Peptides against a protein of PDB entry 5CWW. Designs and how they scored, part 79

Target 1, 194 residues: chain A of PDB entry 5CWW
Amino acid sequence: VPKLQGPFDFDLNPEDEQDDEVELKDIYVIGEKPRVADLMRGEEEELEMMKEDQHNGLSLNIICLLSTSGQVKICLDIDGVEAQWLPPRSKNKRLFAPPPEPPSLLTFQTFDTLKPAEVTPDGWPMFSEDATSPYSFYVTHPAGITYISLTPWVFRLESELQSDSEAGTEFRIDLLAKGQGSERDRIFTQTRTQ

## One batch from the design tools (peptide; made by RFdiffusion4, then SolubleMPNN)

Design b2_p20_6_s4 (from b2_p20_6, 6 letters changed)
Fold by OpenDDE base, seed 5:
Structure b2_p20_6_s4 (fold): chain B 194 residues (1-194), chain A 20 residues (1-20)
Amino acid sequence: as target 1 above (194 residues)
Amino acid sequence: ELKERRPDLEELVKKLASLL
């Protein structure tokens, strides 16, 4: 039986201007690029195709959270959160290990996909994948559809994670952090025929 | 205008640099 995980702590979470409890409606996970060791369990042909795709992915999991108001939060899994299973019933070794510290997610950015006038109490924003890119997705709502892409920063971050050179790393990370965030484009708006 | 928020830049840089 899978173990329910959470709550997660949000590291560097920007203060929400709304004192209102952000009700989460959906989650979208972009898994880390598969490790070579995980690929070695597949068929050799699948390994070659996955190697080409591996060069174009982040070594960290990305957790996207979507609120009722259409707010998207992009988080990085810096702790390497793994799926946990309930221990088999027979091992009564309650090792009183101190409760593990709750896993932390690093908040990279937060942004709105809906205008305040588009937010409805019965509105249910949802994520949907982009079949053309693992780092792009859509937020669908009755008011409209928003395209999101993480490509402006994700590949730059991966380049730093794979760099063996500490030289200039701080400068490049500063440029990444100050640079363009996720792309956000409203591709469809439902006109209310009044 | 649709809002965007980011964490404190100095803290973000520090956290990202700690992964390297």
Scores: peptide ipSAE 0.507, ipTM 0.933, DockQ to the pose 0.773
Fold by OpenDDE base, seed 2:
Structure b2_p20_6_s4 (fold): chain B 194 residues (1-194), chain A 20 residues (1-20)
Amino acid sequence: as target 1 above (194 residues)
Amino acid sequence: ELKERRPDLEELVKKLASLL
């Protein structure tokens, strides 16, 4: 039987986010890139084609959270949240190890997709995928549609995660963290017919 | 302008660097 996971702790959550007031409405998960080496125990030729696609993904899961106010939180799964199963009912009262610390998600950034005047109490923002890119998606709300892309940073992060050299890593990560965040583009705005 | 917030940069760098 699958074990229910969560709540998640948000590591490095911005201090100004009163988590207590953020009603989450939707979640969007970008799965980690499959380790081709684990999939391709069979044929070397498919390995080469997938190696070209290997440049196209992050080795970490990305968790996107959407509030009723249209705030998006982008989190990285550093702990590698895996599917957990309920332990078999073995009769031995193995001392329940203290409940494992809740898995932490590293908050990478938080941003608004709606203007304050567009936020409504009955608003229902939702994520939707972009079929053209695993690292792009849309936030749909009655007030409008916002395109989001993680591509400005995700591939640079992956390059660091795959780097064999620790030399200059801290500097490159500093540049990444200070660099451009996720792209946001309002592709549609519902004109309120006054 | 739509707000954007980032975590503490030094802590973010430290956490990301710890993955490497």
Scores: peptide ipSAE 0.507, ipTM 0.933, DockQ to the pose 0.808
Fold by OpenDDE base, seed 1:
Structure b2_p20_6_s4 (fold): chain B 194 residues (1-194), chain A 20 residues (1-20)
Amino acid sequence: as target 1 above (194 residues)
Amino acid sequence: ELKERRPDLEELVKKLASLL
């Protein structure tokens, strides 16, 4: 039986100016790039294609959170949150293990997809995948559709995670963090037909 | 303009660097 995971702690969460309980409406998970070793159980031909594709993904899970207001929070799973299963009812409840600390998610950025005037109490923003890119997606809302891409930073971050050179890493990460965040483009806006 | 927020840069860099 799958174990319910959460609550998650948000590390480095920017102060939400909205004192209001950010009601989450949707969650979108971009899984880490598959480890070559885990894929090696497949056919050799699939393995060669996947080696080329392995340069095209982040080694960390990305967790995107969407609020009722259309706020997107992009988080990195730094702890490697795996799917947890309820332990079989073995009677050895080690009653004395401190509860594991809740997994932390590193907040990378937070941004709005809706203007304040577009936010409605009955609005239900949702994520929608981009079939052409694992690091791009849409936020769909009755007011419009926003395209989001993590590509401006994700591949740079992966390059640092795979870098054997400790020299200048802090500087390059600083440049990454100061650099362009996620791309955000409103591709469709619903015209209020009066 | 739609708002964007970033975490504290120094802490972000520190956290990311700790993964390396």
Scores: peptide ipSAE 0.509, ipTM 0.933, DockQ to the pose 0.790
Fold by OpenDDE base, seed 3:
Structure b2_p20_6_s4 (fold): chain B 194 residues (1-194), chain A 20 residues (1-20)
Amino acid sequence: as target 1 above (194 residues)
Amino acid sequence: ELKERRPDLEELVKKLASLL
């Protein structure tokens, strides 16, 4: 049986100007790329081909959160949160170790997918995957469909995480943080038939 | 225009740099 994990702490969460409790409706997780070192016990030649594919994903898990208002929050799992399973019910009262400190998620970006006039109390926005890219997805709402891509920044961040050179890292991260965020495009809008 | 927000840049840079 999976263990319920959480609550998670949000590190560097920007102050939401809306006093209203951001009610979350959906979650979308982009898993970290497999560590090539753990897969490649045998074939060195396949290692070079996998390095050349510019499509190597991020070495961190990405957690996307979606509110009732259509706000998307993009978080990075910097602590490496792993899926936990409940141990089989052995009768031994394990001494209650103090609950471990909740893992922290780093908020990278927050953005809206709906206009204020499109937000409805009964509207349930949902995530769906893009079969063509692990770093692209859709937000579907009764008002419309929004395409999202993390590709403008995710591969640059991975390049810094894999860099052996500390020289200029702070400057390149500053440029990344100030640079282009996630791509967002409204691909469909529902016309209200009056 | 649809709003976008970013975290504090100095703190973000510091946190990301600590992973390297």
Scores: peptide ipSAE 0.505, ipTM 0.932, DockQ to the pose 0.751

Design b2_p20_7_s1 (from b2_p20_7, 7 letters changed)
Fold by OpenDDE base, seed 1:
Structure b2_p20_7_s1 (fold): chain B 194 residues (1-194), chain A 20 residues (1-20)
Amino acid sequence: as target 1 above (194 residues)
Amino acid sequence: SLREYRPDLEELVKKLLSLH
């Protein structure tokens, strides 16, 4: 039986984020790029096509959280939250292993997609995939649609994670962290007919 | 402008470096 994952602990959550008020409406997961070793079990022809795509993804899962207010939190799965299966009911392990610590998500970026005047109590923001890119998606709300892309940073992060050289890694990661975050563009706004 | 929140940069860098 798959174990429901959560609650999550949010590492590096911004201090200005009142966690107590954030009602989540939707979750969008961008899976890690498949490991070459896992792909090697497939047919050789699929492997060649996927090798070109292997350069085009992050080796970490990305978990995007969407609040009722249209706030998006982009988190990196540092611990590698694999699909945990409930351990088989072994009759005799009375070892109360302490409940595993909740998986920690590294908060990379948090941003609003709605203006304060667009937030409604009955609002239902939702994620939608972009069929053209695994690292791009939409936030749809009755007030409008916002395009989001992680491409400004995700590929640079992956390049650092795959680098065999420690030389300059700290500098490049510092530049990445200070640099442009996710792209955010309001592509549609619902005109309130007065 | 819509708000954006960033984590503590030093801690973010430290965490990202720990993945390397």
Scores: peptide ipSAE 0.495, ipTM 0.930, DockQ to the pose 0.803
Fold by OpenDDE base, seed 2:
Structure b2_p20_7_s1 (fold): chain B 194 residues (1-194), chain A 20 residues (1-20)
Amino acid sequence: as target 1 above (194 residues)
Amino acid sequence: SLREYRPDLEELVKKLLSLH
């Protein structure tokens, strides 16, 4: 049985995020790209095709969190949160293992998908995948559907993480951090029938 | 406009650089 991961420690949460008890409704995980070393057990040809596809995904897991209010938090898994399995019920509770430190997630961006007037107490926003891109997804709410894409930054981040050159890395990361975040487009809005 | 929140930029840059 997979161990429920959490609570997460959110590194770099915006201070201005009012600690309004962000009731999380959904989680969307974009897994890290497979390590080339793990793929080396496969045919060399598939490895070349994956290298030529300029769409090599991020080497980090991305964890997207969705609140009742339709707020999305995009987090990077910096600690490599491996799927922890529930330890087999061996009667030897090593009762004295310090509680594992909660995995740290690096908050990259937080944004609303709903206007304040669209937020409802009974609202249940949900994630759904985009079959055309692993780095794009939808947030569906009764008020509307929002398309989200991480493509404006994810591939640039990966390029920096894989760069052997320290020269200009700080500058490029600074530009990345200051640059365009995730794309966010409302593709459908439910017309309130008056 | 819909709100957007960004982490502290300097800290974000430092953290991202630590992954390099």
Scores: peptide ipSAE 0.496, ipTM 0.930, DockQ to the pose 0.774
Fold by OpenDDE base, seed 5:
Structure b2_p20_7_s1 (fold): chain B 194 residues (1-194), chain A 20 residues (1-20)
Amino acid sequence: as target 1 above (194 residues)
Amino acid sequence: SLREYRPDLEELVKKLLSLH
């Protein structure tokens, strides 16, 4: 039986977020780039296609959270949350193992996809994938559809994480953090015919 | 404009550097 993961602790959560009021409605997970060793178990043809795709994904899992209000929180899995199975009922529960600390997610960015006037009590925003990019997705709500892309920062972050050179890393990470976050574009708005 | 929230920049940079 798989373990239920959570609750998650959110590291670097913005103080201006009323976290206590955020009802989660949907989750979108972008898995880490498969390790070369895991790719080597696939067909050689898939390995060559992934080598030619210069778009090497991030080596971290990305967890996107969507609230009832259409707020998106983008988190990085810095602890490497693996799917855990319930341990077999070994009779030797060492009574004194401290409960494992809940996994922490690093909050990278939070943003709204809906205006306050578009938020409805019965609104159910949902994620949907973009078949053209693993780092792009849509938020669909009755009021409209918003395109999201992580491409402005993901590939730059990966390039820094894979760099063997410490020279200038701090400067480039500072520029990344200060730079443009995720792309957000409202591609459709439902016109309420009054 | 739609709101955007960002974490503390110095702490974010510190955390990202710790992954390197």
Scores: peptide ipSAE 0.495, ipTM 0.930, DockQ to the pose 0.788
Fold by OpenDDE base, seed 3:
Structure b2_p20_7_s1 (fold): chain B 194 residues (1-194), chain A 20 residues (1-20)
Amino acid sequence: as target 1 above (194 residues)
Amino acid sequence: SLREYRPDLEELVKKLLSLH
């Protein structure tokens, strides 16, 4: 049974987020790009598949959270939350391990996909993958479909994370953080049939 | 425009730099 890793603490969560009122509807996880060093221990077939997927992915997991209101929160897994399995029910509750500090997710960006007038109590926004890009996805709601792309920042972030040179890293990260966040485009809007 | 919420920039930069 997978261990439910949570609650997560959201590092850098904006104070203006009514977190107490955010009902989550869906979660979309973009897994980290496997490290080449970990691939060298696998069979040659896995190495060939990963050479074809020359997609310069991020070395961090990205966790996207979707609320009932169509708000999307993009979080980075800095702590490297590995899929933990519940240890088999060994009777030794080590009662004295301090509760593991909840893993922290770094809030990179939060944004709305719906206008206030499009938000409905019965709304059911959902994530959908984009088969053309691992760093792009859709938010589908009865009011419309929004395309989201993380490509404006994800590849730049990865380039910094993989850089052996500290020279200019602070400047480039500052530019990245100040730069354009995720792309958001409403590709479909449901026409109100009068 | 639709709302966008951004984290504290200085803290974000600091956290991202700590990954090096």
Scores: peptide ipSAE 0.495, ipTM 0.930, DockQ to the pose 0.812

Design b2_p20_7_s2 (from b2_p20_7, 8 letters changed)
Fold by OpenDDE base, seed 3:
Structure b2_p20_7_s2 (fold): chain B 194 residues (1-194), chain A 20 residues (1-20)
Amino acid sequence: as target 1 above (194 residues)
Amino acid sequence: SLKEFRPDLKKLVELLLSLL
């Protein structure tokens, strides 16, 4: 049985966001790319395919949160949260380990996918994957469908995480933070038949 | 226009740099 993880602490939130009022509806997780050490146990062919795909994923998990209002929050897992499973009910060792400190999430970006007039109490937004890219997905709602892509910044961040040179890192990270965020495009809008 | 919320850029840069 999976262990319920959370609550998460947010190390950084947008200044204009009142987190206490945001009702979450869905969660979409983009897992970290497999570590080279784990790949070295696999067939050499998988390692070559991952090198040739210029789309080497991020070495951090990405957690996307979706509110009932269609607001998306893109968070980076800075602590490396792993999926935990409850040990089989063996009777005896309640080792009261102190509760682990809650994992921290870094809020990278927050944005709306719905206009205020499109938000409805019974309209539940949901995430869905893009089969063509691990870093692209859709937000579906009765009012419409929004395409989202993290590709504008994810590969730049990964390049900094894998860089051996500290020279210019602060400047490049500052440019990344100020640069273009996630791509967002409304690909479908439901026409209200009057 | 759909809203976008930006975090504190100084804090974001500091936290990202702490991962390197």
Scores: peptide ipSAE 0.461, ipTM 0.914, DockQ to the pose 0.743
Fold by OpenDDE base, seed 5:
Structure b2_p20_7_s2 (fold): chain B 194 residues (1-194), chain A 20 residues (1-20)
Amino acid sequence: as target 1 above (194 residues)
Amino acid sequence: SLKEFRPDLKKLVELLLSLL
């Protein structure tokens, strides 16, 4: 039986976000780039196809959270949250290990996809994948569709994670943090025929 | 304009650097 994971601690929440008020509606997970060891378990043909389609993804999991109000939170899994299974019902060794510290998520960016006037009690936003890119997706709502892309920063962050040189890293990370975040474009708006 | 919320830049840089 899969173990329910959570609660998660959020690092770097915006001061204006009262976490207590955010009702989550959907979650979209972008898995980390497959490790070479995980790829080697597949058929050699899948390995070659994945090497050609190696859009060098981020070596961190990305967790996208969507609220009922259409707010998106982009989080990085800094602790490496692994899928946990409930231990088999072996009777006797409840070693009371202290409860593991809850996994932390680094909040990279938070943004709205809906205007306040578009938020409705019966409206629900949902994530939808982009088949053309693992780092792009849509937020669909009755009021409209928003395209989101993480590509402006993901590949730059990965380049720093894979860099063996500390030279200029602080400067490049500072530029990444100050730079353009995720792309956010409203591609469709439902015209309410009044 | 739709709102965007950015974390504290200094803390973000510090945490990102801690991953390297």
Scores: peptide ipSAE 0.461, ipTM 0.914, DockQ to the pose 0.772
Fold by OpenDDE base, seed 1:
Structure b2_p20_7_s2 (fold): chain B 194 residues (1-194), chain A 20 residues (1-20)
Amino acid sequence: as target 1 above (194 residues)
Amino acid sequence: SLKEFRPDLKKLVELLLSLL
C-alpha cells in the first residue's frame, strides 16, 4: 500500500506567501531524468537512444503545485522523494525511529495563471501534460488555458548539475536565479458570451 | 499582468548551490 506522502516542508517560499492558506487542487510531477545506469538493465537499443537524449532532462524531480486560485508553484525535490510504501506489519517492535523529517521542497518559482476576476469558487484548475515536451504543460481552467514551459531554466540547471567544473558555477547559478523563469502564456481565453 | 513571485534570490542561489 502506498504511504501517503506529505506534508512537505518548503525550504524557500516567496516572502508574501503563507503556505498554510493555499488550497491545492492539483499536483503535477515531472520525474527526474532516469540515470543511464538504472536503464542499463533494459534493452541495449533503448540505451543508445537515451544517450542522445541525455541532454533532455533534469536530474531532479520537479513538483508543480496548483492552487484553487490558479497559482502555480514550481518546486524542486532536493531530498529525492521516493515513493514510500507502508512497511509490512512485521510484529517486530522496531524501535520507533523518529519519524523521518518531512521532505523539503525548494520553491523555484510561483506565479498566477488566472486574473483575480477569473478566479471563481467553483473553478477547478487542473494540470494537463504536453505530449511534445516533458517540461511543458498546461493549466486548464474554465476561464482559459495557460501554457507553461520550464525549458528556459531546466536545461541550464541540468548543465550545472552535470558540470564537473566548479569554476564559475556560482556566477551561472546566480544568472539562472536572476534570469527568466518558466515561460507562461495564455493560449486560450473563454470569451464570456454575455 | 499576472503576478509572479520570486523567492529570496540569495537563499535560492545558496540552496541551488547546495545541490551541486
Scores: peptide ipSAE 0.464, ipTM 0.915, DockQ to the pose 0.773
Fold by OpenDDE base, seed 4:
Structure b2_p20_7_s2 (fold): chain B 194 residues (1-194), chain A 20 residues (1-20)
Amino acid sequence: as target 1 above (194 residues)
Amino acid sequence: SLKEFRPDLKKLVELLLSLL
């Protein structure tokens, strides 16, 4: 039986955002790129194809959280939340190891997809995938559709995670953190028929 | 413009560097 994962602790929430006030409605998970070591169990050809697909995703899971208000929080799984299975009910009272500290999520970016006037009590924003990119998705709400892409930073971060050289890493990470972050474009707005 | 919230930049850099 898969273990229910969560709650997550959020690292680096904006000081002005009390997480307790954000009602989450949807979650979109972008799984980490498969580790080359796990692929080494496959045929050499699959390993070469995975090397040639230079557009290899991030080696970290990305967890996108969507609130009722249409706020998106982009989080990095820094603890490496692996699919946990419930341990078999062995009758041995193994000392409940203190429940593992909830995995920490690094809040990379938070942004609104709705204007305050578009937020409705009955509005349910939802994530939907972009079939053309694993690092792009949509937020759909009755008021409109917003395209989101993580591509501006994901590949740069991955390049640093895979770099054997520390030379210039701090500078590049500083530039990444200061950058525009995720792309966000409203592609559709529902015209209020008065 | 839609609102954007940015984490503390210094802490973000520190945490990202800790992943490397």
Scores: peptide ipSAE 0.464, ipTM 0.915, DockQ to the pose 0.769

Design b2_p20_7_s3 (from b2_p20_7, 7 letters changed)
Fold by OpenDDE base, seed 3:
Structure b2_p20_7_s3 (fold): chain B 194 residues (1-194), chain A 20 residues (1-20)
Amino acid sequence: as target 1 above (194 residues)
Amino acid sequence: SLKEYRPDLEELVKKLLSLF
């Protein structure tokens, strides 16, 4: 049985987020690249398919959260939250290790996909994948469809994570944080038939 | 324009650098 993980602490939530008013409706997880070392124990065919994908992703999990208002929060799993399974009911009273500190998610970016006039109480925004890229997705709402791409920063962050040299990392990370975040494009707007 | 909510950039950089 999978262990319920959470609560998650959200590091660096914007002060303007009335967190108490953010009703989450959907979650979209972009899994980290599989570690090559973990793949070396798999079948060779899985290894080849994963090698092509391994060059084109991030070594961190990305957690996208979507509110009823169409607000998207992009979070990075910097602690490496692995799927925990409930230990088998073996009778050994494992000493209650103090509850591990709740894993922290780093809030990388938060943005709206809907205008205030498009937000409706019965509106249900949902994530959907982009078949062409694991780092792109859609937010679908009755008012319209928004395309989101993480590609402007994901590959740069991955390049730093895979760098053997610390030289210039601080500078490049500073540029990444200050740079353009995720791409956001409204690809469809529902015309209100009056 | 649609609103964007930015985290504290200095703290974001610090947290990202903690990965290294």
Scores: peptide ipSAE 0.508, ipTM 0.932, DockQ to the pose 0.801
Fold by OpenDDE base, seed 4:
Structure b2_p20_7_s3 (fold): chain B 194 residues (1-194), chain A 20 residues (1-20)
Amino acid sequence: as target 1 above (194 residues)
Amino acid sequence: SLKEYRPDLEELVKKLLSLF
């Protein structure tokens, strides 16, 4: 039986986030690329296709959270939240090791998709996928649609994760963190018919 | 402009570097 995962602790929440007031409405998960090593037991053809695809994603899970207010939080699973299965009901009272510290998610970026005037109590923002990229998606709300792309940083981060050289990693990561985050573009705004 | 909330950049860099 799969174990319910969570709650997650959020690391590096912005100081200005009143997290206690953020009602989450939707979650969008971008799964990590399968590691070549784990797939090497497959057919050689699948391995070659996966090597080509391995250039096109992140070796970390990305968890996107969407609030009622249209706030998006983009988190990295740095702890590698693997699919946990409920331990077999072994009758032995293994001393419940203190529940492992809840996996931490690293808050990479948080941003609003709605203006304060667009936020409504009955608003229900939702994620939707971009069929053209696993690292792009939409936030749909009655007030409008916002396109989001993680591509400005994801591939750079992956390049560092796959780099055999530590030389310059610190500098490139510093540039990544200080650089442009996720792309955010309002592609549609609902005109209030007065 | 829509608001962006940035984490502490120094800590973010530190955490990202811990992946290596």
Scores: peptide ipSAE 0.508, ipTM 0.932, DockQ to the pose 0.790
Fold by OpenDDE base, seed 5:
Structure b2_p20_7_s3 (fold): chain B 194 residues (1-194), chain A 20 residues (1-20)
Amino acid sequence: as target 1 above (194 residues)
Amino acid sequence: SLKEYRPDLEELVKKLLSLF
């Protein structure tokens, strides 16, 4: 039986976010780039197709959270949260290991997709995938559709993670953090005909 | 303009650097 994991702690939440008021409506997970060792267990044909796609993925899981208000939070799983299974009911009273610390996610970016006037109590924003990119997606709400892309920073971060050179890493990471975050574009707005 | 909320950039950089 899968173990329910959560609540998650969010590291580096913006001060302007009152976490207590954020009702989550949807979650979009972008899994880490498969490890070469995990790919080697597939058929060779799947391995070649995945090798081409693999050059373009982040070695970290990305967790996107969507609130009722249309706020998107982009989080990085820096600790490598693995799916936990309930331990088999072995009768042995193994000493309760201290409860593992709750898994933490690093908040990379938070942004609104709706204006305050577009937020409705019955509004239910949802994620949908972009078939053209694993690092792009849409937020759909009755008021409109917003395109999101993580590509402005994901590939730069992966380049650092794969770099054997420590030279200039601090500078490039500083530029990444201060640079342009995720792309956000309102591609459709529903005009309320009054 | 739609609002963006940024974390503490110094702490973000520090956390990202901990990956290396």
Scores: peptide ipSAE 0.508, ipTM 0.932, DockQ to the pose 0.802
Fold by OpenDDE base, seed 1:
Structure b2_p20_7_s3 (fold): chain B 194 residues (1-194), chain A 20 residues (1-20)
Amino acid sequence: as target 1 above (194 residues)
Amino acid sequence: SLKEYRPDLEELVKKLLSLF
């Protein structure tokens, strides 16, 4: 039986995040790129097609959170949150190991998709996938649609994760963190007919 | 302009470097 995971602790919440109860409306998960070794258990022909796609993903899960206010939080699963299964009911009362500390998500970026005037109490922002890219998606709201792309940084981070050389990693990661984050573009705005 | 909230960049870098 799958175990329900959560709550998650968020590492590096922005200081400017008001401790206000951020009501989450939607969650969008971008799964980690499958390891070649895990795919090797499949038929060889599927492996060749996936090898070309192997350059196109991050080796970490990305968890995107969307609030009622249209705030998006991009989190990285650095601890490798695996699907936990309920332990088989072994009769031996092994001392309940203290529940493992809740997995922590690293907050990479947080940004608004709605202007304050567009936020409504009955608003229902939601994620929508981009069929053309696993690292791009939309935030849809009655006020408008915002395109988001993680591509500006995801491929750079993956390049570091796959690098055999530690030389310059600190410098490149520093540049990545300080550089341009996710692309955010309002592609549609609903004109309020006054 | 829509707001962007930056994490502590020093801690972010430190956490990212812990992957390696």
Scores: peptide ipSAE 0.506, ipTM 0.932, DockQ to the pose 0.797

